# Peptides against a protein of PDB entry 3WG5, part 261

Target 1, 218 residues: chain A of PDB entry 3WG5
Amino acid sequence: LAKNIVYVAQIKGQITSYTYDQFDRYITIAEQDNAEAIIIELDTPGGRADAMMNIVQRIQQSKIPVIIYVYPPGASAASAGTYIALGSHLIAMAPGTSIGACRPILGYSQNGSIIEAPPKITNYFIAYIKSLAQESGRNATIAEEFITKDLSLTPEEALKYGVIEVVARDINELLKKSNGMKTKIPVNGRYVTLNFTNVEVRYLAPSFKDKLISYITD
Target 2, 218 residues: chain A of PDB entry 3WG5 as posed
Amino acid sequence: LAKNIVYVAQIKGQITSYTYDQFDRYITIAEQDNAEAIIIELDTPGGRADAMMNIVQRIQQSKIPVIIYVYPPGASAASAGTYIALGSHLIAMAPGTSIGACRPILGYSQNGSIIEAPPAITNYFIAYIKSLAQESGRNATIAEEFITKDLSLTPEEALKYGVIEVVARDINELLKKSNGMKTKIPVNGRYVTLNFTNVEVRYLAPSFKDKLISYITD

## One batch from the design tools (peptide; made by RFdiffusion4, then SolubleMPNN)

Design b2_p26_3_s2 (from b2_p26_3, 11 letters changed)
Fold by OpenDDE base, seed 5:
Structure b2_p26_3_s2 (fold): chain B 218 residues (1-218), chain C 218 residues (1-218), chain A 26 residues (1-26)
Amino acid sequence: as target 1 above (218 residues)
Amino acid sequence: as target 1 above (218 residues)
Amino acid sequence: RKPAVEIEALGNRSEEAIKAHLEIHK
C-alpha cells in the first residue's frame, strides 16, 4: 500500500507575486504525487493584496488539502498572511506565533507613517475577509475585527475564538491533532477528512529562484 | 434533439476596452450557436467607466441570456464589475466572493491617494446604478449604497438583500439552482425562463490576444 | 476623451491598491 505522503514547505517574508509562484509550485508538486495534504509553514508580515488574492484562489483550487501552519515560534501570519490562512483548508499555529492585523494600507510615507487606505478599499477587504471566514466556517466577526480594530491574536486566542483549528508545537503534533479533522473548505467540491495515520513527511526546499528572490526582498 | 448548450468563459482583471472585446467575442460565439445561455466567470477589481458602460450595453443587447458568475472563491465583482453584474440577465456568486464598492474616482495621485470624483460624476453613477438595479428588479437602495457608503457584500448578504439571484459553489450547482428562473432583464424584448435540463457545458478559452493583454494589464 | 472615471474598488491602482499593502511593516 503506497504510504500516505504529507508535504511540508516553508514560505517566509513578504507576500508578492513571487510568493504566488512558490505556493503554486509547492501545491502542484503535492498534487502530482497525490499527497494526503501539504503543510505550508508560513511566516509573513503581510504584503501585496493582489498576490494574496491569487494565493487564496490557488489554495482553494488545490486538488489536495492545503494546511497553513504559522511556524516556527516567533512567526506570524500577519495581514495578508491572515487572509491566506482563512482561505486554506486548515489553519494551525505554533505557540509563540500571532495572527491578524489585517487593515489594508496604501503604503508608507517618506517619514514612515502609514498611508491609510480609503474607506472603499477598507470596506472591500472587510467583505472579502468575512467571506473567507464564512466559507471556511471560521469566526467572521473576529475576521472583520482583524481590520476594524487591527486585532492580533495568540494561537490560544485564535483557537478559542474559532479563527483557527489547531495549536501544535511541531509537525508531529500538528499531524496528530489534525488527524481525522474535516477540511474547513472543500477539496474538489468535497470536504475531506484528513488521514495522517502512517504518513511519510516530505520536505520541499525552496528552489534556487525562491532563495534568490527571498534574499532580495528580505 | 440538439443538446441545449451553455457556454462558460472567464473574464479576469481590470475592466478596459479590451474587456469589452472579450465580452463581445464570447457573447457573439454563444449567440451564433444559439446557446441557452452564456456564463461569464467574472473576477475584477473594477476599471474604466466607459468600458463598463459599453459592456453593460453589449450584455443588454445580447440575443441570449448572459449570466455573470463571480467565481472562483476569492474573486470579486468590485466597482465596475458590480455595474456589469447589475446590467446582466442573472447574477450568481460563489462562496468566498464579494460585490460592491462602486464609488467612482478620477484615479490616484502620485502619493497613492484617491483623487475623488466631483459630485457631478458621483451623482451620475448613482443614477446609473439605480437604473440598472430597477430595470433588473434588484435592490436599488443597496445599489445606491454601493456608492454612497462604499458598501461591499458577501454572496449571502447580496442574496439576502436582493442584489443577486444565486449563490453556487460551481457551474453544476449554478445550473441546478438557476434552472427554471426567469431572466431579470429581457432577451430580445422577452423575459426568458432558463432551461438547464440536459445541457452541455462548453468552455471558451481566452484568445491569444486576450491572454497577451491580460498579461500586460496585470 | 470621456474623462477616465475609474470605477475601481481599489482604483486604477487596483493593481497598485490591490497592491494596497495588506502588510504590517514589522
Scores: peptide ipSAE 0.025, ipTM 0.257, DockQ to the pose 0.095; fails the geometry check
Fold by OpenDDE base, seed 2:
Formats: structure tokens, C-alpha cells, sequence
Structure b2_p26_3_s2 (fold): chain B 218 residues (1-218), chain C 218 residues (1-218), chain A 26 residues (1-26)
């Protein structure tokens, strides 16, 4: 019986154009092998909004379910990471992780103070994050509050408020708990029921380039 | 039975004089082939006001219905894109898209701050956007608020408030939902009832020049 | 150069300003 394949890959650090290339590469590999899903272990403080939007678009164009898993414990899907999660087919969080704090900024001044985004930009991202939540049947009110209040949530809170679908300690618990769940957004126009019975887990390693850039941006 | 032809073309990125050339080319092709309509898949952060006004004028001069479709998910008809949409025969949005944030600016300073437009320019565009909404029987109050409040809306909100006509996940759903709708502005002096029964969908690819400029402006 | 009125919500410079760091500095 051909085992259903689930890919697992890690994306860590700032969301940049390079992070887009990582997502694209990982999803493409999993698509080519007709995987049941790909799980992206995400740990990000955020990053560039342009790269984030491209990543969301790439996830939404995926031929297979993309599960964002905020992992390991101590990780965050902060800021841009929350948008990416909300744009995905399923969100899971490990215990001791966080999600939220989505208010856009223009950057940091030399003294480390935030340069606030103008209302035009903030309002754009409020609409954008609400649209992601609404499309995925997730809590759009909390999604807005991730911006307007810089709200951050624990996994338990995020699950309770309908921001995420699963709290799981590890990949095996994630697969077990998400088995039989429907994707929160469609795959090729259809909501897919995840089938994680008799799966083979395949880990995708970061490329040498992936490792190098992660090292340079740290 | 000669299938009614519907053209689909993509316009992505900043609204420039080159974007005008894209609209003109696409609409001209569809006009020459006596298409039932052209659907323009629009994803834009905005752009130049002069180019926008020329695009609106070109749409209004079209011999066939021009449907602006904010697509794919994650796309926006932001700023200039909203004006273009409001100037069109029908507006559709995919889930996860946005429309609005129409306040004119003079540009961005080196620090990324917005250079505000003088009241004279802002008032000009308030009048202009209200006229587009009124002509198309769309919500002129919300159209004004797209400027005065930098308001951005989700597809569901935009539909609810009478800014857009259709929310659709894909071209097939768009054709299905818009079938039998009247154009919101006239074609050759007449409001046209869209007939998307037994249609052939023809995709117009961006020209090599279109691809090159998109690549350079990214 | 006549200041080109940018009816840009998030122009390339606002895409550069949407290079707004959706970043939480740790």
C-alpha cells in the first residue's frame, strides 16, 4: 500500500525574499511527490510584508495542504508569521509558542524605537488579515486585534478563540490530531480532508544556501 | 453554436503608463474578437493617478464589458486599483483580497513617510471617486471614505456595502455568479446583460515586454 | 518634475514601506 507521504520542513528567522524561496522550494518538492501534506515548522519574529504576501500567495496556490506548525516550544509565529499561518490550510502550535503582534511598522529607528506605519498602511493590513481569517473560517475579530491591540496569544488561547486548529507537542501528535480535519482553505478549489493514516514522514533539510542566509541574518 | 468568448488577462503590480498599455492591448484584443466580456485579474498596490485616469477612460470606452476581478487570494485593488475597479463594468473579488485605501499622496520621503497631498488634490480625487461610484450605481459614501478614512474592505464587506458585485473563488464561479447581471456602466451607451452560458474562456498572456517590465518594477 | 500623485496605498516605496517590518524585535 503506497504510504501517504507527509513532508516536514523548517523555516526559521526573519521573513524575507529568501524565506519565500524556502517556502516555494519546500512546497514544490512536496507537490512533485504528491504528498498528502507538507508541515512547515515555523519560528519567526516577522519580517517583510512583501515577502509575507508572496508566501501567503504561494501557500494558497499549493497543490497540496500546507500546515503551518509553530514549533518548537519557545518559537513564535509573530507578526508576518501570523499572516502566513492565517493564509495556510491548517495551523498548529506547540505548547510554549505564541502567535500575533501583527501591527505593521516602517522599521526601527537607530535608537531601536519603532517607526509607526501610517494609518493607510495599517488599515490595509487590517483588511488583509481579516480577509485571511474570513477565508479560512478563523476568528477575524481576533485577527484584527492582532494589529489594533498588538495582541499575542498562547496556543490554548489561539485554539479557544478559533485562530488555530491544533495544539500539538510534536509531529506525531500533530498528525494524530489533524487526521480527518478539513483544510481551512481549499486545495485546487476543494476543501481536503487530511488523511494521516499510514503516513511516511519525510524531513526536508534546509539547503546550504538556506543555512548560509539564516546564519547571515542572525 | 458559436461559443461566446470571454477573455481573461492578468494585470499585476504598480499602475503606470505601461499598465495602461496592458489594459489597452487586452481590451483591444477582446474587442476585435467580439468577446462577450474581458475579465482583468487585478493585483495592484496602486500607482500613478494619471495612468489610473487613462485606464478608467479606456475601460469606459470599451466596446465590450470589462470585469475587474481582484485575484488571486492575497491580491488587492489598492488605491489606484480601487478607482480602476469603480470605473469598470463589473467588480468581482476573490476571497482573501482587499479593496480601498485611496487617499492620494505625493510620494514617499526617503524615510518611508508619506508625503501628503495638498487638500486641493485630495478634494479632486474625492470628487472623482464619488463620480465613478455614482455613475456605476455603487456606494459613493464608502468610495469617499476610501479616501477620507483610507478605508480598506474585505470582499464580503465590499459586497455588503454595494462597492462590488461578486465574490468568487475562481473564474468559473465568477462566470456563474455574474451570468445574467447587468453591467454597472454602459457599453456603447447601453447597459449589457452578461451572458456566460456556453462560453469559451481564452487567456491572454502578458507580452514579453509586459513580463520584462513587471520583473524590473518588482 | 510634476509631483506624480501616487494613488498608491502601498506603492513600491510602500511595498518598501510595506517592507514595513511586520517584525517583532526580540
Amino acid sequence: as target 1 above (218 residues)
Amino acid sequence: as target 1 above (218 residues)
Amino acid sequence: RKPAVEIEALGNRSEEAIKAHLEIHK
Scores: peptide ipSAE 0.025, ipTM 0.253, DockQ to the pose 0.092; fails the geometry check
Fold by OpenDDE base, seed 3:
Parts: structure tokens; sequence; C-alpha cells
Structure b2_p26_3_s2 (fold): chain B 218 residues (1-218), chain C 218 residues (1-218), chain A 26 residues (1-26)
């Protein structure tokens, strides 16, 4: 009986150009092996808007479903992480995780105070996050409020408001709950129904480069 | 005869939070060993403004003179690198290097075009770079023009205009030419006269972490 | 290379990246 393969990889830390390379590598491996899906365990405080937008594009161009899983408990898909999640084929969260706080900033001043983004940038990202939500059939009003109110949500709230699709404690529960769900965005122009019956879970280890970067950015 | 120790370290690539850690580590080692100075061989295209400002602060807080040396030939102290240099106790450049191009940007668009910083940010960094130049007794007008005109200078021009203090081909020439110079900013509240008579040069190798980051960011 | 606007969540010092890239992209 042909075992469907599901890849699981981890992306932790700041969203940078290197994080894009991680996404690209992981998705490419899963595409090459004709995986049923890839699950990216995401834990990020946010990061670079440019890298984020590249990652979103890479996910949208994936030949296979990309599931963002906010994991482990205590993790977040904060700021840039929320955009990435909203750009994905399915969002899951573990209990005790968070999503939101999407206001763009220009950075922090020497005193640790936030340097606010100009209205032009804020409005750009409002339009962008709303488009991601609308394209995925997710709550665009809450997506906007992630910026305008710096809203952060629990998994239960995010599920309730239609921001995410699954709350799951672990990979096995995630696979069980998401089995038979349709992707929220197309894969190669088609909405795919996830089939996690008789799956082999393959973990993608960080490359030596990935380990090194994580060690440096942590 | 008590040999004065001069440390030499290398910082190459983008200015990031990790670059701050490199500066901090290198300066701390040199401080602990009561070095006469540390020379940082700098080759950077620029980087993050926050990391740059932190690096400048770390240099200003150093217990020993920190010399920025734009090296090797073909290297640059571009953008953020210029700010770091202007925040240091002494600037040297090798022939065939460059300094300047300090206009802040918000980044690059998907098409590779520069996204201009809003006037508020540009003006902030104009004030900041001018203050660094003034505090160090360097040419504040040229420092401003590094932003307003995206000016880049050769070592000879930078010396002529009073942006830098030394043009030197190698560490030995640098030590020889800078011997007896005063630091352009205070060390522990005092301007220090550099004494490079009978010095032992100690090279600080990149840590395993440093090597790994360089391999990843290159 | 896309714009260096940081979209980082409040409290991570890494958000202090004034994504003012002071970079000369070659």
Amino acid sequence: as target 1 above (218 residues)
Amino acid sequence: as target 1 above (218 residues)
Amino acid sequence: RKPAVEIEALGNRSEEAIKAHLEIHK
C-alpha cells in the first residue's frame, strides 16, 4: 500500500533571508519526493518584511500543501510569522501558542522604544495582510486588527474567529484533525484535500548551515 | 621590557546583531588583556541600523582604543560601516578601499529597486552621523553628504577631507603611522595617545560561531 | 531583495532592527 509521505521541518527564530532559504530547501525536498504535504513547525517573534513576503510567495508557489504549525507550546507566530501563516495552505496551532501582533515598525531606538512605521507602510501591510486573509478565506477583519490594534490571539480565539483551521497538541493530532480538510489556498491552481491516511512522517533535520544559523540567531 | 599588546580582529559582511556580538567579544578580550588597542579590520557593505547603533555604543564604551581599519584592498566601510568608523577612536583605510554611501533605506522592493526611507528617518540619521563626526572632530559636512548625496570617498579623499586619520597598506604601516596619535574620541573619559612602540600583535581568530555565521551570511 | 521593514512582534529586541538597511546591495 503506497505510503503517503508527510514531511515535518522546524523553523525557529527571526524571519530573515536565511529563513527564506530554509523554507525553500524544506519545500523543495518535499516537492521532489512528491510528499502529501509539508508541516513547518514555526516559532518566530517576527522579522524582516521582505523575507516574509518572499516566504509567502515561496509557499504560494509550492507544488505541495504547506502547513504552518505554531509549535511547541509557548511558541508564537508573531508579526511576520502571522503573515506567513496567513499565506499558507493550512494553519495549525498548539495549545499555549500565540498569533498576531502584526504592526510594521521601522525598528527600535537606542532607548528600546519602537520607531513607528509611517502611515504609508502601515497601510501597505494592512492591504497586504487583508489580501492574504481574503485569498485564503480567513478572517480579514481580524487580520487587519492584528495591525491596527496589535491584536494577539490564543489558538482557541484564532480558531473561533476563523484565522486558523486546527488546534492540535502534536503532529499526530494535527494529522488526524486535518485529514480530509481542503487547503485554504490552491496548490498548482487547485484546492487539495489533505489525505493523511497511512502516512509516513519524515522529519527534515536542519542542515549544517541551518544549525549554524539557528545557533547564531538564537 | 613590557610588550604592549595590540589585538587585530576581522569583521566582514553585513552588519547584524551577530556583528554586534563579534565586536563585543573582540573588544572584551582586548579589554581583559589590557591591550594598548584593538584594530578591527572592517569590510562591510552595510547592514542594520540598530545593530550599527549598538556597535557604535559598544565602541564608545570600550576601555581601550578601537581602531577601525578598512581592509583589505577592495574592502569598504559602506553605509553602516561608515557610521561605525565615525564612532571609533581612529579610522584607517587601505589603498583601494572606500567609505561612505550612508543614505538609510527601508530595503529593496521585489524588483530590486530601493525603497527610500521617509524624510523623518533620513533626517534622524543625518543628525546622528553629524553628531558622530562632530564628537570625533571629523568632517561633519562630508558626513552629512554621505547621506544627502550618497557620497563615497577613496582613502586619499577621506584623509584629505578629514574623515579619516590614516592611510596604510598593512597592519605594520598602520601601527607605524598611528603611533603617537591621539584617539579622536575619549577612552574612559580621556583622549589616549597611542603607543605602538615594541608591540606584540595578536590576531583574534573568529570563534567557531563566527566562522559559521560568516559561512552562512557570505 | 525586498524592503527591510521589520514586522516583528513587540518585545523581541530583534525587532530593533531598524530595517533601515544601511546596505549597499551589490
Scores: peptide ipSAE 0.021, ipTM 0.243, DockQ to the pose 0.134; fails the geometry check
Fold by OpenDDE base, seed 4:
Structure b2_p26_3_s2 (fold): chain B 218 residues (1-218), chain C 218 residues (1-218), chain A 26 residues (1-26)
Amino acid sequence: as target 1 above (218 residues)
Amino acid sequence: as target 1 above (218 residues)
Amino acid sequence: RKPAVEIEALGNRSEEAIKAHLEIHK
């Protein structure tokens, strides 16, 4: 039986391989404790595509539901963050957050201009993001438009279009609204019905390593 | 009961966030099948430090033993590959392979010269690699010297110095020699005794996605 | 952006693997 524990952890900033480390550590802790779920409070402008794909895989391989929660107000699941969200078991957004703007780039030139990704790369990520949306029963058309139109959505729009599952102001409202929902992707091959009745919320802090790497990468 | 299945998968080339995707997919498949272990045939010159740290975490969070096997002859677990190996449940090497050369760099200049990492970064990775060695009961002094001296070892040296656990020519010899060994790090909080008696070997191929990303990154 | 730390053996050209970035310039 899952312990009536829900973990909450924050992931903020650029999606890098370090960000993956955070996801992996947090999910692992929650898995080890046989938690009902982990909620990742996500605030990212995006980051590395490779790290993103790794994070998605890590989430999809989780033995517990991973809820991506775009939080707090003013946060975004932008670019790589959108892919991560679409690869997760449940997406929630706080009011005043955003999701989308997923067009891949190769980087920034010396003048700060975007180096555009060639069509080969763009088309790859179109197929990839559509796959994530389809696998999770989310809006694949909008997912494609996150790239092709660099579309960004509000929580209300994202909910309306079937990109996300929950709009919630805080963890308590998230738990309340998501209670009884099924995961949008399988947990160990099964769609889990979330049970947030009588749960203990445990917050995970960044490890010393996490803090140190953040300090090195900042 | 673990199925008498051992997975084998190849990871070759630069350690990137895509490499993490491969690790994660392969380990997950083996976890899902409740395999006795997965053997990762590793051949890498190194790569991204961030991706490496993520791979290490993914390995450490595996619900099954992950054996890093530096294979085939001529392969290396160089730089990032050494960290990955040191973070794993068991390290094996084939004759004619190498491990080590772990000094971090910031990249290459336009003239192809190495941009040296500042002492802050180097010292971070010294502490990190020593931690991996210590946690796995491997030679932390040599692990440090993989950075400070850019040391590279043969399989025989690595075994002699307590960096690795097995020298094996092929998968069959690896299974035979590692049978009854304990993992050097815990699997779900327990040091597992490997049981390779009467095992089915299953090879995992790169996914279509893996092939496509390799094709895009090549 | 601090250059990404690479852990690579000497002589390996990290070919700039065309590091696709998914990022919004804030």
Scores: peptide ipSAE 0.023, ipTM 0.245, DockQ to the pose 0.075; fails the geometry check

Design b2_p26_3_s3 (from b2_p26_3 with S1R A2P V6E I7L A24I S26A)
Fold by OpenDDE base, seed 3:
Structure b2_p26_3_s3 (fold): chain B 218 residues (1-218), chain C 218 residues (1-218), chain A 26 residues (1-26)
Amino acid sequence: as target 1 above (218 residues)
Amino acid sequence: as target 1 above (218 residues)
Amino acid sequence: RPPAVELPVLGNRSAAAIAAHLAIHA
């Protein structure tokens, strides 16, 4: 019986245009091989909301389920990472990770003070993050509070509040717990039931390009 | 007589967080060496407005004049590049280059169609680009039309309309034409008169990091 | 390209500004 393939790839660091290229490359490989799913091990302090929106769009356009897994312990899906997670087919978090802190800013001044985003931008991203939560059947109130209160959650809190679907220590526990779950958003217009029975896990290495830019943005 | 140093560096490709790092590195080197100015040879199709805003802020915070030079012929200061130029102490363009096309978008769909920015984002960048033009004593009406009409200009048009200060074929012509010009925005709270009499031109090489990311974003 | 709003890097002073893509004329 042809084993269903699950791809696993890592995306670490700031969400940039290059992070989009990483997502696109990884998802494209998994799509081409008709994988059961791709798991993205995500560790990000945030980044750029445009790259984030492109990444969300790329995930939503995926021919296969894209699972965001906040991993390893100590990692975060902070800011842009939370949006990416909320735009995905399934969110998992390892114990000791975090999610949230989604308030947009315009940057930092020379003294390191935050340049606040104008209310119109903040309100755009409130509407956007709420839409991602609503479309995925996740907690839109908490999604809004990720911005309005700059809220950050533990995996246990995020699970309890219906922000995420799985708490898992490793890929094997993630596969076990998510087996038989439906995607929180459609794949090709259909909610897919994940089938991780008798899967081969295939790791996608960061391209030379990926390693180099992580080093550059670290 | 200690020759005044003018640094020249190249920034090519998409405006990203890494492009900010390039600007920051280049300007920092020129600041540390108390250069008369730094010229950034810019060729960009645009990129990310956050990186753009950070770059503009970094330019405005520079201890020395930062000249944006759209170079070589065939290059553009498109989209984000126009904002960066308008945020700088002096804009120059080579013949056969372009500037403009500044309308913000949310990205591209799978079919390559533009995802339009909501009016509140578009209006934010209209206000922002107009402020850059006003602060620099440049044509704020044309700056707005770079967004509202997606206008692109030749160097001759941009000079005629008071968007840019110099049309120059090369660095030597740029230095000659800009010698004795005042910066269009302050340096340390003062409009500086550029002194390119008896300067040494020093080229800053792209770091290994810079070459690698240009290759990655090309 | 989408708008460059920075969703601030928690703890990183990188100016997490507006995510507008100022579109690359492809």
Scores: peptide ipSAE 0.053, ipTM 0.332, DockQ to the pose 0.114; fails the geometry check
Fold by OpenDDE base, seed 2:
Structure b2_p26_3_s3 (fold): chain B 218 residues (1-218), chain C 218 residues (1-218), chain A 26 residues (1-26)
Amino acid sequence: as target 1 above (218 residues)
Amino acid sequence: as target 1 above (218 residues)
Amino acid sequence: RPPAVELPVLGNRSAAAIAAHLAIHA
């Protein structure tokens, strides 16, 4: 019996247009092989809102379930990462990771101080993040508080508050715990029940370009 | 029995004079074919007020119903997009989208800060947006608050508050839900009941020029 | 015509509004 494939790829660092290219490449590979899912190991301090929104759209347009896994321990889905996670089919977090801190900023001043976003922008992202949460059946109140209070949560808190679906130590535990779960958003217009009973895990390596840009941005 | 045609086209990005040309082209094609309606999948962060006002006029002059559909998930009808939506025959939103944030600005300073519009301009657009809402039988109080509070709403909120008419996941659900609805503004001087019982959906592709400009503006 | 007023563009020009850098500076 041909094993269903689950792809695993890593996305680390700032959310940029390049990060979009990574998501697009990884998801496309998994789509082409009719994978059961792709798991994206996400570790991000945040990044650009435009790139984030494009990534969310790319995830939502995926022909297969995209699981965001905040991994490894010590990683974060900070700011833009939280939006991406909330836009995904399933969120998992490893112990020792964090999610949240989603208040938009315009950037950093020369002295490194945050340039605050005007209320327009903040309110836009409040609506946006709430919409992501509501669509996915996740806690929209907490999603709002990720902005209004710059709230950051542990995996246990995020699970408890209904922000995420799985706490898992590794890919194997993630697959085990998420097996039989329904996607929190539809895949091709339908909620999919994940089937990880007899899967082959395939790791996708970063492209040479991916490595180079990661090296430049780190 | 010849199927009635519903056209679907996408308009994405900033509202500019070019966006007007897109609206005009798409609506004209649908008018020429005596379509039952055209659905414009709208994803915009905003843009120029002059172009927006021209687009609203073009929609209001349409010989067929123009449905604004904030789509796909993650899209927005932000700022100028909200005005356009409020000027249309029917507004739909996909889950995960937003509408609102309509306060006019003069532009951005070199440091990325918003240059505020003077009260005279703000008051003009308050009157304008309220007029669009009132004419379409939509919530004029919320329309005003889109400016005065830079309010942004989820699809569910927008529906609840009487800003929009439909929440739909896709075109098929939109057609199903909007079937039998009356247009919120007249078509050729008459309110039209939408008939989507036996329709053929035709997608309009962007012109080469549309693709090129989208590429330059992305 | 009212003067050309840019309605809040969350998207285009100021990389800053789109670049609401959701960056937590460590």
Scores: peptide ipSAE 0.033, ipTM 0.284, DockQ to the pose 0.091; fails the geometry check
Fold by OpenDDE base, seed 1:
Structure b2_p26_3_s3 (fold): chain B 218 residues (1-218), chain C 218 residues (1-218), chain A 26 residues (1-26)
Amino acid sequence: as target 1 above (218 residues)
Amino acid sequence: as target 1 above (218 residues)
Amino acid sequence: RPPAVELPVLGNRSAAAIAAHLAIHA
């Protein structure tokens, strides 16, 4: 019996056009091997809204389940990372991680002050994040509050409020807990039951380019 | 029995004069084949008001029903896209999409701040968007609030408020749900009942020019 | 810097498009 493959990859740092290329590459590799799923270990403070929206679309177009795992402890799926997570097939968080703080901004001034987004843009992203939550059967009220109240949650709070599906300390616990769960959004138009019985875990290393740009954006 | 043809095409990115050419080309192809309808998968953050108004006119002059489908998940019919949708024969949205945020602006300043439109322009577009809603039997109050409150809606909200007609996950669900619906505006002076029984779905690929300009406008 | 969804300011046409209805030239 060919072992079902689960890929694990890491995406760390700011969400940019290059982060889209990383997601696309990782998901494409896992799709080519007909993997049971890919787990993306996500640690991001946020980033560009355009890149974020493209990443969400790429996840939703995936031929296999994409699990966003906020990992390791101390990591965050902040801002853009929260949108990406809410757009995914399953969200997991490690203890000691955070999610939320999704208020859109136009950027930072020279003195580091936030340039506020106009109401038009804020309301656009409120609708967008609520739509992601509703589509995935997650808490749309809390998703809105990630913007309107700049809310940030612990894994336990996020699980309690129905924002995420799993709290797991490591990949093995994640696989164990998520085994038999249905994806929160469709894969190729169908909700998939995850089957992590007798899986091979395959780690995808960052490319040389991934390492270089991570170094430049840090 | 010759299968009724339904065309599906994608329009993505900013609304410009080139976007008008795309709409015109796609609709013309579908008209030439006497298609039952054309579905335009729309994903736009907005664009030029002049191009938008021309697109609305081109849709209204169509010899066949034009269905605007906000697709895929994560897509939007934002700003100009909302006007285009409201000017169409049927609006559908995929889960995880948005519509609204229609306040006119003159552009962006060098610091990224919005240059506000004068009241005369804002009032013109309020009247225009209300007319599109009224002509299509859609919620004109909400259409106005897309401008006055910078309102954005989820598919479920838009359906509930009578802004759109269908929430559908994919083309097959869209065809199934919209089968037997009347167009919200006339086709050649007549309201048409959509007949999606035993249809052939034909995808129109973007031209080379479409791909190039999409790449330049992104 | 606080976590934020950064909208592209100058160079990114997509954020500009969300807000930009180009004025009807009267």
Scores: peptide ipSAE 0.027, ipTM 0.303, DockQ to the pose 0.189; fails the geometry check
Fold by OpenDDE base, seed 4:
Structure b2_p26_3_s3 (fold): chain B 218 residues (1-218), chain C 218 residues (1-218), chain A 26 residues (1-26)
Amino acid sequence: as target 1 above (218 residues)
Amino acid sequence: as target 1 above (218 residues)
Amino acid sequence: RPPAVELPVLGNRSAAAIAAHLAIHA
């Protein structure tokens, strides 16, 4: 009986065009191997909105389920990471992690103050994040408040409010808890029931380029 | 009967990337020796949030229990130190120490005034600290108030409110009081019962580099 | 394309320069 493969890869740091390349590479590997799913261990303080939108699109175009796992404990899916999570097939969080704080900004001033986004941009991202939440059957009101209130949630709060699907301490618990769950968005036009019985877990390492870029951006 | 080893190391001063290196080095030594635990004598006024988060992650990834001990009397686990403590396997405080005051800031102005963090950042750290508290079964309401009220607590208050686990005057009292306690977070996925019967205490000295950097940053 | 909008909490390099300090006393 051919063992179903689940890939696990880590994405840490700022969301940039290079982060898109990481997502694309990892998902492509998992697609090529006809994996049951890929789990992305995500730890991000946020990043660029353009890169984020491209990542969301890449996830939504995936031929296999993409699980965003906010991991390890102490990690965050902050800002751009929240959008990515809301655009994915399943969200899990480890205890000790956070999600939210999605208000767009134009950048930072010389003194380090936030340069506020104009209402036009803010409203665009409100509509965008609400759409992601609605599309995935997640709490669109809370998703909006990630922007309007700069709300951030614990895993327990996020689960309670219907923002995420799983709280898990590790990959084994994640696989166990998500086994038999349906994806929150379609895979190839179908909501897939996850089958993590008798799965082989394969870890993907960052490429040399990924390591170099992370080293420069950290 | 191979004597169980407990390592003790001191970390004092601002939380920085160098402080991460100290934590990593000390924990790694204790892991390599299969120690029963490591006790970190912590005295910090706070520091960088990024370094703090990395330290919390490193502690949570430890193969052995990491005990944060706010020591000696007069020391503090202020700000970043509170987060680190809340992310650890057991918190102890000596009498005459303090914990709390966790409000994030962007820095100091030319006149020495605090540059306030925007709500986005503050709310992020509220979620983060609440998550740490919830994960460890500690008082998440008080943890939030460490930010929202800039609350600081005595050891007796912190114990009473369920923020910490032990008040101890010295290492011997700490070992005695914590013997048989369970870790507040898992070690390798398991809540460990501390066994400090017939333990050898080994003190770790700062490296030459640690001494040099502390000398530059003090 | 939306303008260069950033979605950081602690993330921008300039915000890394603005590393949120969790300090009481410098």
Scores: peptide ipSAE 0.030, ipTM 0.291, DockQ to the pose 0.098; fails the geometry check

